Peptides against a protein of PDB entry 1MQS. Designs and how they scored, part 191

Target 1, 223 residues: chain A of PDB entry 1MQS
Amino acid sequence: ILKMLFLNKDLNNNDNITTITDDIFNQQEIIWKVLILDIKSTATISSVLRVNDLLKAGITVHSLIKQDRSPLPDVPAIYFVSPTKENIDIIVNDLKSDKYSEFYINFTSSLPRNLLEDLAQQVSITGKSDKIKQVYDQYLDFIVTEPELFSLEISNAYLTLNDPKTTEEEITGLCANIADGLFNTVLTINSIPIIRAAKGGPAEIIAEKLGTKLRDFVINTNS

## One batch from the design tools (peptide; made by RFdiffusion4, then SolubleMPNN)

Design b2_p28_6_s2 (from b2_p28_6, 14 letters changed)
Fold by OpenDDE base, seed 1:
Structure b2_p28_6_s2 (fold): chain B 223 residues (1-223), chain A 28 residues (1-28)
Amino acid sequence: as target 1 above (223 residues)
Amino acid sequence: SPSKFLADGKILSSLEKLEEWLKLNTLS
């Protein structure tokens, strides 16, 4: 939770909350943020953090997502809410309204694929994808650095990777295709990315492949 | 300079890129 409040930066979690917040407060400038919760996440936050902890984390205002909230266009917002269609729609509406300067979205549980697709689609329509800085759930850690949206249009990628009957060869092939697509995208946008991936799964394989491709490309173009 | 690999997360340029990574991570 503290990690989330500090925009998912690395924190030393060996100490108690007070020590952590004090150390961070003394070491860096506090970024003031709005924290947007739902009923469930409010209970979660309240069980772990005190009001003073929130303040030390730079939370200037906290509100429920369904409450009427005043626009703070110069202030970044942290959403910590359930992955529901309703919450997605509200977030997108807030984005459309330029309610905040930046959006750091943290879902309290796993974000289903259909909702992720819905979020991506709606955000793309707004033309304000650059304001979405992070999207997290209980399993994911992602930062969006550019407003460009694209799809590799690989049919049934999720199903293929999730099917226990899928062969290792098929998985490897699919990962290679995804890496190729990402590589091409990187070249198209002319930006070298920082690549992160969860360990122990297809994402790591793809990340490694992509990294290799990028390194090879750089070496070949600079030689 | 070459891309940097970070094991604990992902930095992506777009939500669509994110979607692809999310799909992969949900299966890991």
Scores: peptide ipSAE 0.006, ipTM 0.374, DockQ to the pose 0.043; fails the geometry check
Fold by OpenDDE base, seed 5:
Structure b2_p28_6_s2 (fold): chain B 223 residues (1-223), chain A 28 residues (1-28)
Amino acid sequence: as target 1 above (223 residues)
Amino acid sequence: SPSKFLADGKILSSLEKLEEWLKLNTLS
């Protein structure tokens, strides 16, 4: 949660929340953000963070997603909401209306494929996918730069990786394919999607494979 | 072409940043 409030930057997890926020406050420039919650996530946030913690994290305003929120077109927004069709529609509407400068979307639980596809489709139609900087759930941890990150390939991968029936071999193979796809995407769109890898999971495998490909490419391009 | 060079340069710059990021995160 704290990581989310700092736009999913790497934080030292060995420190308590207060220490982390104090250190960041003192050492780093605070980016002021809007935090958008739903009822469920509000309870979650309130259970672990105090108002002062939010302020120290740069949260200038926090509101419920269903509330009538004032546009802040120059302010980035962090969404921490349930993965529902309703919330997705609201986020997309906020995107369409340029309600915020940037969108950091964090779902409180797993985003189903159908909803991911719906999100991707709606975002693609808006032509404002560049404003969506991050999409996270319990399984996804990546920076979104282009709609291609919401492609069928990613969706299929997501489903497969989250299916308990999927074998290790299938996961490994899929990770390789994902890395290839991401690599190709990077080259194609001239924009780098970044998968932040959780250690010990498919994301790490993908990141390692992708990293290797990118390094090889850079080396070969510079010769 | 100059356009390709510029495009490649941007790609390389981005890739370098990504590489650095990956290195930092892989080592951690």
Scores: peptide ipSAE 0.000, ipTM 0.296, DockQ to the pose 0.039
Fold by OpenDDE base, seed 2:
Structure b2_p28_6_s2 (fold): chain B 223 residues (1-223), chain A 28 residues (1-28)
Amino acid sequence: as target 1 above (223 residues)
Amino acid sequence: SPSKFLADGKILSSLEKLEEWLKLNTLS
């Protein structure tokens, strides 16, 4: 939960990984954020953290997702809510209205494939997919940048990877395509998107492929 | 390794910073 409140960055300052993540999250200083909860997640947060803990984590305001909330277009928002159609619609509406500057979405449980597709479609229509920085659940976490990757490739990947009818060959091919897309995105926008699924699954395959591509690129660029 | 780093689902920084990290870890 604390990691979530720090935008899921590595909190180990001595870790090289943390150093690498600094440019993305700019966590050298405290970043004030809005925390959006629902009834269920409120109970979860309250069981672990106190109000002072939230403040220390940079939470300037916390509210229920169904409550009327004032726009804070220059403030990033963390959503920690149940994966429901209703909550997704509210998040999308918040996005449409430029309620916040950035959206870090954490679902309290697994996001069904149909809801992920719905989220992707709605976000793509807004033209503001770049404001969606993270989507997390128990099986999936990723950072998205381009609408096409988010709305088509990422969502389709999730659907395909979770389809029991998908063959191993199809998974391998899909992972390669995802890695290619991610690699191209890295090079074009100077921002590195990540797709992660359950450990030991396709997410690691994608990571290996992407890592190889990045390594090769570095070698070629420096030669 | 860079692959392990990515497999952990960590957020990567700018390309420049990543390149530097990759270089340092590859040469080590």
Scores: peptide ipSAE 0.000, ipTM 0.309, DockQ to the pose 0.037; fails the geometry check
Fold by OpenDDE base, seed 3:
Structure b2_p28_6_s2 (fold): chain B 223 residues (1-223), chain A 28 residues (1-28)
Amino acid sequence: as target 1 above (223 residues)
Amino acid sequence: SPSKFLADGKILSSLEKLEEWLKLNTLS
């Protein structure tokens, strides 16, 4: 939750919330953001964060997604809401109206494929997919690219990667699946991937696997 | 061939975001 408030940047998970917010606040200029919640996520946020924590995270205002909200076209927005058709429609409407400068969407639970496709379709029609900077759910990271939105469709990724009992083999398997998804995405969007990843973790494994797949593709197709 | 693809950095951006997502903790 706190990480999403900082646009899903890396945080030190060994510190408490207050320490994390203080450290981040001291290290970088604060980016003021709007936080859009629903009833369920409001309860979640309230159970974890204090008002002071939100302020230190740069949350200037927080509102319910269903309430009438004033446009803040120069302010980025973080959505933390349930993956429902209703919420998706509202987000898309906010996008259409340029209500905010950027959209960081975090679904509180798994986004079903049908809703992902609906989101992607609606966003593509707006021509403003570039304003959607992030789309996350509890298990998946979505690749946002014009004109389409893609899901890796890998369930339990979050749980697997964050469980200390997960074996290296399991991580490798998951990384392979992610690489497959990325590879397919590359082919679909027709964009040259510049593979950059941090060393020593899953990202490196994914990068290596993706690179291999791309090389093999070039060799096999001569294209 | 690789030249058929657009060099617009879309995949790079997505991968970086994914990398950050993969580092999510209990505070996310």
Scores: peptide ipSAE 0.000, ipTM 0.346, DockQ to the pose 0.037; fails the geometry check

Design b2_p28_6_s3 (from b2_p28_6, 12 letters changed)
Fold by OpenDDE base, seed 4:
Structure b2_p28_6_s3 (fold): chain B 223 residues (1-223), chain A 28 residues (1-28)
Amino acid sequence: as target 1 above (223 residues)
Amino acid sequence: SPAKFLANGEILSSLEKLKEHELLNTLS
């Protein structure tokens, strides 16, 4: 949740909520944001965070998605809502009306493919897709785009890895290919990386494969 | 060097960024 409030930047997970908020508050300029919730997510947030925690995270205003909200065109918005057709329609309407400067969308649970396609289609019609900076659910961990982006140029890798129709064998094969690409990149940079990956998904598989390749390489070259 | 460590952390970050870009491209 804190990660979401800080636009899904990497946070040190070992720190207490207060420590994390204090460290970020002291080290970086606070980005003031609007937090949009629904009834379910309100209960979730209220159970984990205090009002002061929200303020320290840069949440200047929080509101329910179904409530009438004042436009804040110069302020980025974080949505933390259920993946429903209704909420998607509201988000798209907010986008269309330029209610906020940027949209960081976090769904409380997995977004079904049909709803993702619906969101994509509606956003495409608005012509304002550039304002959507992130779309997250329990399977989608996005990082803010930084100028230094490196690509393996593997077509549709994300889609393949997240398609429920993709077989485990296909996922494993793709992860191996990605790991190979990363390995080659590491060799090109000529530096041993610290590998960090989210647990329970393809990223972990890739990290393990890459780690094995690197270990084998080090052993063979020192040999 | 600390710079190397920062650069190293960016590789896995790049995968996540790729995921983001692919999704955003799908949305566009």
Scores: peptide ipSAE 0.000, ipTM 0.330, DockQ to the pose 0.052; fails the geometry check
Fold by OpenDDE base, seed 2:
Structure b2_p28_6_s3 (fold): chain B 223 residues (1-223), chain A 28 residues (1-28)
Amino acid sequence: as target 1 above (223 residues)
Amino acid sequence: SPAKFLANGEILSSLEKLKEHELLNTLS
């Protein structure tokens, strides 16, 4: 999610120690943009990010895709919506009407080929394909079997991370604790994992912290 | 080796990509 909010820029990190989060936050230039959501994605975003987090990511305005939205032709837009024909049609209509300067489209789940083709066809007809900067499928087929699942047994972690009343400091602290727990687990298992986490929320923060810890550990053990 | 992937930042990049997708899937 955070990567999405930063327009999915590739992290050219020559420094293997730098976490994704650090790279994102060290970006000197904030690009102000609009975030367009649907009901489902709103719930998702709200569960992992606060309004202040959106602001830090350069999101000045967020709205529902079905809402009447004012044109902001000089402002880039991020769509984070379900892969439906309806949403595609709305996006194309927004493109036709020059509602935004650039379009970064992120689907909340797998985009079927037929819908992708439909999107491409409609966009091509508009003659404004250059405004479509990204079409990103957020679908990850991550299957975890029961034997491979473990818990850190941190009480109320989900509630704390998803409570809008929770402070940024509390979230950061909890994420650090979780990352520490995961790090210890990794050390116990004696296997360096590939880390995958949802973007834009606590999971990303945790993943970055864990990644940093693992990199530091590897560097220190090999030195 | 996993260590090599971590050292080269490949794991983090993969994780970042996976995290974005997982977060979206978890929230869906």
Scores: peptide ipSAE 0.000, ipTM 0.304, DockQ to the pose 0.045; fails the geometry check
Fold by OpenDDE base, seed 3:
Structure b2_p28_6_s3 (fold): chain B 223 residues (1-223), chain A 28 residues (1-28)
Amino acid sequence: as target 1 above (223 residues)
Amino acid sequence: SPAKFLANGEILSSLEKLKEHELLNTLS
């Protein structure tokens, strides 16, 4: 949750919430943003965060998604809401109306494929997909960064990585394919990347595999 | 200077965003 409030940046999980907020507050400039919640997520936030914690995280205003909200076109928004058709429609409407400058969407639980498709379809019609910077759920961790986006021509990655019925073998296989593609891309860039990945999921597996490939390549090139 | 994956989940993020683009292309 705290990670979400800082736009899903890395945080030191060994510290308590107060220590983390204090450290971040002292180390970087505060990005002021609005927090959009629903009834369920309000209970979640209230159980773990104090008002002071929200303030230190740069939350200037928090409101319910179903409430009428004033436009703040120069302020980024964090959504932390249930993955429902209703909430998606509201987010898209907010996008259409340019209610906020940037949209960081965090779903409280898994976003099903049909809702992802619906979100994508509606966003595509608006022509404002670039304003959606992040979409997160328990399985999905993606950030929209145009300069960092390229195609590996791998189909069904979302379905494979987000389906709880997918086997570890299938995940490992896909991760290997992705790592191979990334490795080839890195070679064309002619620069060794700094790799950052979420822990405990496919991204970490991919990062480790890619790292190994790069290390092996460097060793072999220097030999 | 080395390229950077500046955020957690960047690799996965790129792939998931690609899926969105595929949907967009289908609708176009």
Scores: peptide ipSAE 0.005, ipTM 0.336, DockQ to the pose 0.058; fails the geometry check
Fold by OpenDDE base, seed 1:
Structure b2_p28_6_s3 (fold): chain B 223 residues (1-223), chain A 28 residues (1-28)
Amino acid sequence: as target 1 above (223 residues)
Amino acid sequence: SPAKFLANGEILSSLEKLKEHELLNTLS
């Protein structure tokens, strides 16, 4: 949760909330943000954080997603809401209306592929994908900026990686294919990326494979 | 598919170092 409040930056999980917030506040200029919640996430946040903790994290105001909210076009927003069609539609409407400067979307649980596709489609239509900085759930952490968006066109990749019935061999094979595709993309763009991946899932596997490929390539080209 | 998202989770430090050294020329 704290990671989310700091735009999913790496935080030391061994520190208590107060230490983390104080350290960040002292070391970096605090980014003031709006926190958008639903009923379920409100309960989650309230169980872990106090109002003072939110303030220390740079949350100027928090509101319910279904509430009529005043526009704050110069303020970034963090959404922490359930992965529902209704919430997605509201977020897209907020995007269309330029309600906030930037959108950091965090779903409280796994986002189904159909909803992810719906979100992507709607955002694409708005032409404002550059304002969506993150889409995060239990398994996903994406950049949605249009200029940086590309597809490897691997059929059912999301379903395969998230299906508990998928074998380790299938996952490994798919991850290798994805890593190869990403590697080729990097070479085409001729830019070395900063690779970010959620720990403990297929994203980490892909990231590690890609990293290895990039390192090997650099070594081989310099020799 | 309209779902064209790029993963952006935790930063892998090893790759950050590669970028910092501007090894882009080796990729051309």
Scores: peptide ipSAE 0.006, ipTM 0.307, DockQ to the pose 0.044

Design b2_p28_6_s4 (from b2_p28_6, 11 letters changed)
Fold by OpenDDE base, seed 1:
Structure b2_p28_6_s4 (fold): chain B 223 residues (1-223), chain A 28 residues (1-28)
Amino acid sequence: as target 1 above (223 residues)
Amino acid sequence: SPSKFLANGEILSSMEKLKEALENNTLS
């Protein structure tokens, strides 16, 4: 949760919440953000964080996603909400209306394939994909920039890999294809996207393959 | 870098565990 509030930066989980927030607050300039919640995530956050913790994390205001919210076009927003069609539509509407400067989207659970596709498509149509900085669920951790909207499509393919009906051969082939796509994307944008893969599944396989490709490329380029 | 990418995978795993703990009210 604290990582989310600090835009998913690496934090020391061995420290208590107060120590972490105080340390970060004192060591670096705080980025003021808006936190958008739903009923479920509100309960989750309230069980772990105090109001003072949110303030120390740079949360200027927190609101429910379904309530009327005033535009803060110069302020980045963190969404921590359930992966539902309704919430996705609201986020996209917020994007269309330039309600916030940047969007860091954290889904409280796994984002279904159909919803990921819907999100990607709607964001693409807006032409404002560059404002979507992060998309997280239990399996995915992406930095989504306009050039990397392609990454959402690859992620959709990845979700297919989690279908129990998929054969091992299909998984291997798709993982290789996804790794190739990611590799090509990296080369195209000349930037390595922040991609975090869950352990023990296709995501890990893809990560390893991509890592190998990147290493080989670097070695060959520098030789 | 490739090493950073792999490290990110570990971070995601930790975040998953945290989310699960929060959902189950087993971590505060």
Scores: peptide ipSAE 0.005, ipTM 0.380, DockQ to the pose 0.022
Fold by OpenDDE base, seed 5:
Order: structure tokens, then C-alpha cells, then sequence
Structure b2_p28_6_s4 (fold): chain B 223 residues (1-223), chain A 28 residues (1-28)
């Protein structure tokens, strides 16, 4: 949860939640964010974090996704909600209305391929895909940097990788293509994102390939 | 940091922890 609240930055401290929040609070400028929850995720958050912990993490306001929320166009938003069609539609509507400056989407469970495609398609139509910075679930962990990569390449990859008819060779080839695309994007924006991957699946393969490419690039550039 | 990003093992480990936290409803 703390990682999510800090825009999925890697927090390697096994210390108590309070110690982690205090250390981060003292060392970094606080980025104020809005936290958007549903009923299920509210229960999860409440069981682990106190209100003071949220405040220390830079959460100014937390609201339910189905509630009427005031626009905060200069404030980034973290969504932590169930992967449902209804929630996706609400997020897209929030995007259309410029309700927030940036969108960090964290699904509480696995996002089905059909819903991922729906999300990508709707976001593409809005022309505001650049505002979506992250999309996470239990199997997905990627930064959205290019609208076309998110709407077409990532979506198609997810479908192919989760199709039981897909061959190992096709999976390997697709993972390589995804890694290449991500690598090129990183170089284009001149910013290295934190890319995470679930273990035991195609995401891990992609992460390994991308990591290798980045390491090779750094070595060659410093040489 | 770029150095942490290049540490694939640490990234994967962090994701595993997050997955476990989500599954157990013990997110931190």
C-alpha cells in the first residue's frame, strides 16, 4: 500500500510502516495526491493504515470512486479499485473531464484481457492517454509513456500472452518486442521509469529483457 | 533511482511482495 501511495516507488525498507513514512516524509518533498477507493479497497486500506499514515504519504483527500468528486486538475490521483467495467468507465470519465492532473491506476485484483482492451480503447478515444502514468494489477506493472504503446501494443500483448493457444516462441518474440518498445520509450522521454513485473509469467521475461537492454546501454554510454 | 531500476531481482521481489499483500489483503 505504501508503495502505491508513493506512486509505486520501490521502498525496500522492512521497517515498520510508521518508520518508513517518517523517513520518507523527512527526506523528500511531499507530493500531495488524491486517493480514490471502492468499498472493498477501503476495507483493505483501513485494516493496514491509519489516517495519519495516509497524510504522511501525501494523501490529502480519499474518496469513493462512485461518489461525486470535485475536480482537482492540478493534483495527481491514485486509484485503488476493483477491476470492473463500471470502475473503468468512471476512470475514463474522470480523464475526459480533466478531473486530475495524472492518473495512477492500481487494480485490487487481476484485470481481465477484455477490460484491459476496453480501457485502452476508451483512453485512446479521449486523446488524453498521456495523463495515465501507471496501470497495475496482480499481474501487470507498467508505466504508460506513449499513448500508442498503451492503446495498441500493450493491449495486444496482454491478449496474446494470456491466450492458451499462443506458442512459447510467440510469447518469447512478443516479450522481446515489448521490451524493445519500452526501451525506446525510456530513451525518448529521457527518464528511467520503475518497471515492475510479477514473477513466474511473461511480465518477468519482459522485465529481464528490458533490464538487460538498459544495463547494456548504460555500460556502453559510460564506456 | 536508475540503479534500482537496473536491479531486476529487487524489482521482481518487490512485485512478489505486493502480490502477496494483495492476495492476503495485507497491503502496506
Amino acid sequence: as target 1 above (223 residues)
Amino acid sequence: SPSKFLANGEILSSMEKLKEALENNTLS
Scores: peptide ipSAE 0.017, ipTM 0.382, DockQ to the pose 0.023; fails the geometry check
Fold by OpenDDE base, seed 4:
Structure b2_p28_6_s4 (fold): chain B 223 residues (1-223), chain A 28 residues (1-28)
Amino acid sequence: as target 1 above (223 residues)
Amino acid sequence: SPSKFLANGEILSSMEKLKEALENNTLS
């Protein structure tokens, strides 16, 4: 939860909530964020964090996803919600309306493939995929730091991957291409794209391929 | 540069570890 509140940055897991928030507060300028919850996640957050903890984490406003929320176009948003079609549609609508500057989406449980594909498709249609910075669940770690790469390759890739007519060979080839693109991105920019998925998913294939490429590069460069 | 890449790789590795921790409910 704390990781989520700090945009899924690296945190010291040996520290308690107070220590982590205090350390980050003292070391870095707080990025003010909006936290969007649903009923279930509200209970989860409330059980772990105090209001003061949220403030220390830079949460300026927290609201229910189904509530009418005021636009904060200059403020990044963290969604921590159930992986449902309804919530996805709301997120996409928020994206369409430019409700927030950036979207960090964290699902409370596993995001089914069909819903991930739906999200990708809808986001692609909006032309605002660059605003989607992260998509997380317990198995999926999706960080996009290059808007063009996400909008032009990753989103389209997932659309293709979900097509039942797509062959395994095509899937493998596409995953390899994605991994190559991500690898090149890692080498050329200061940002690290991350794609992880549940076992058996296309993202796992991509992650494995990317990992191999990175490891090989390190070995070759340091030799 | 190699130095830059290595640093990025470490970050990536750390993120993976954190994800695993989250999956195991050892980190919130």
Scores: peptide ipSAE 0.000, ipTM 0.349, DockQ to the pose 0.027; fails the geometry check
Fold by OpenDDE base, seed 2:
Structure b2_p28_6_s4 (fold): chain B 223 residues (1-223), chain A 28 residues (1-28)
Amino acid sequence: as target 1 above (223 residues)
Amino acid sequence: SPSKFLANGEILSSMEKLKEALENNTLS
């Protein structure tokens, strides 16, 4: 499990797992964050990860979404919860109350169209869409720093990309537009937003396009 | 800023690791 958590790090094959983990942990700047779960996701995570594993991943506090949670306005939060109206409402309420500094929302399964629209609408009304840094489900993973992209592009993109009536040309055009928007965001805030998807998904196309734009920009800037 | 980028990247990386662990456990 620990090896899995640090799979992306350089490992010394001559060391035991504990030593490797400790070395990685000590050498890495950890961003401490809160993990918000529901009953279902708690069961899932608990079957795979131990408390110490979460700690080493930078999770100092983990709580149930329905529990009373103390505000930590300077701490980013990761949500891993079921895509339900109830959970969305709670997340939005947490946003309204400035419960956390940043919100990384990961749904345990696909987010229905109506719920995505509801989330986007509610977040837009709060005026705090900039705090939403990520919305993820099995199809799309958006890390967005641009409120306009979240409020308009994310929801629109999700709906369009999941509509069976959408043509390939429309998908391609939309992906290009999203990539352009993300690129502009990068230039504006000097922070790289990322879009991911399941293997073979539209978000992969977007990511590739964005990557190309970023590479080209870096090359041109450094020349 | 680079620092902001790195911070966001680290959070993303952490989530990816957790997701991978969950998926691997489910599939195993």
Scores: peptide ipSAE 0.008, ipTM 0.457, DockQ to the pose 0.028

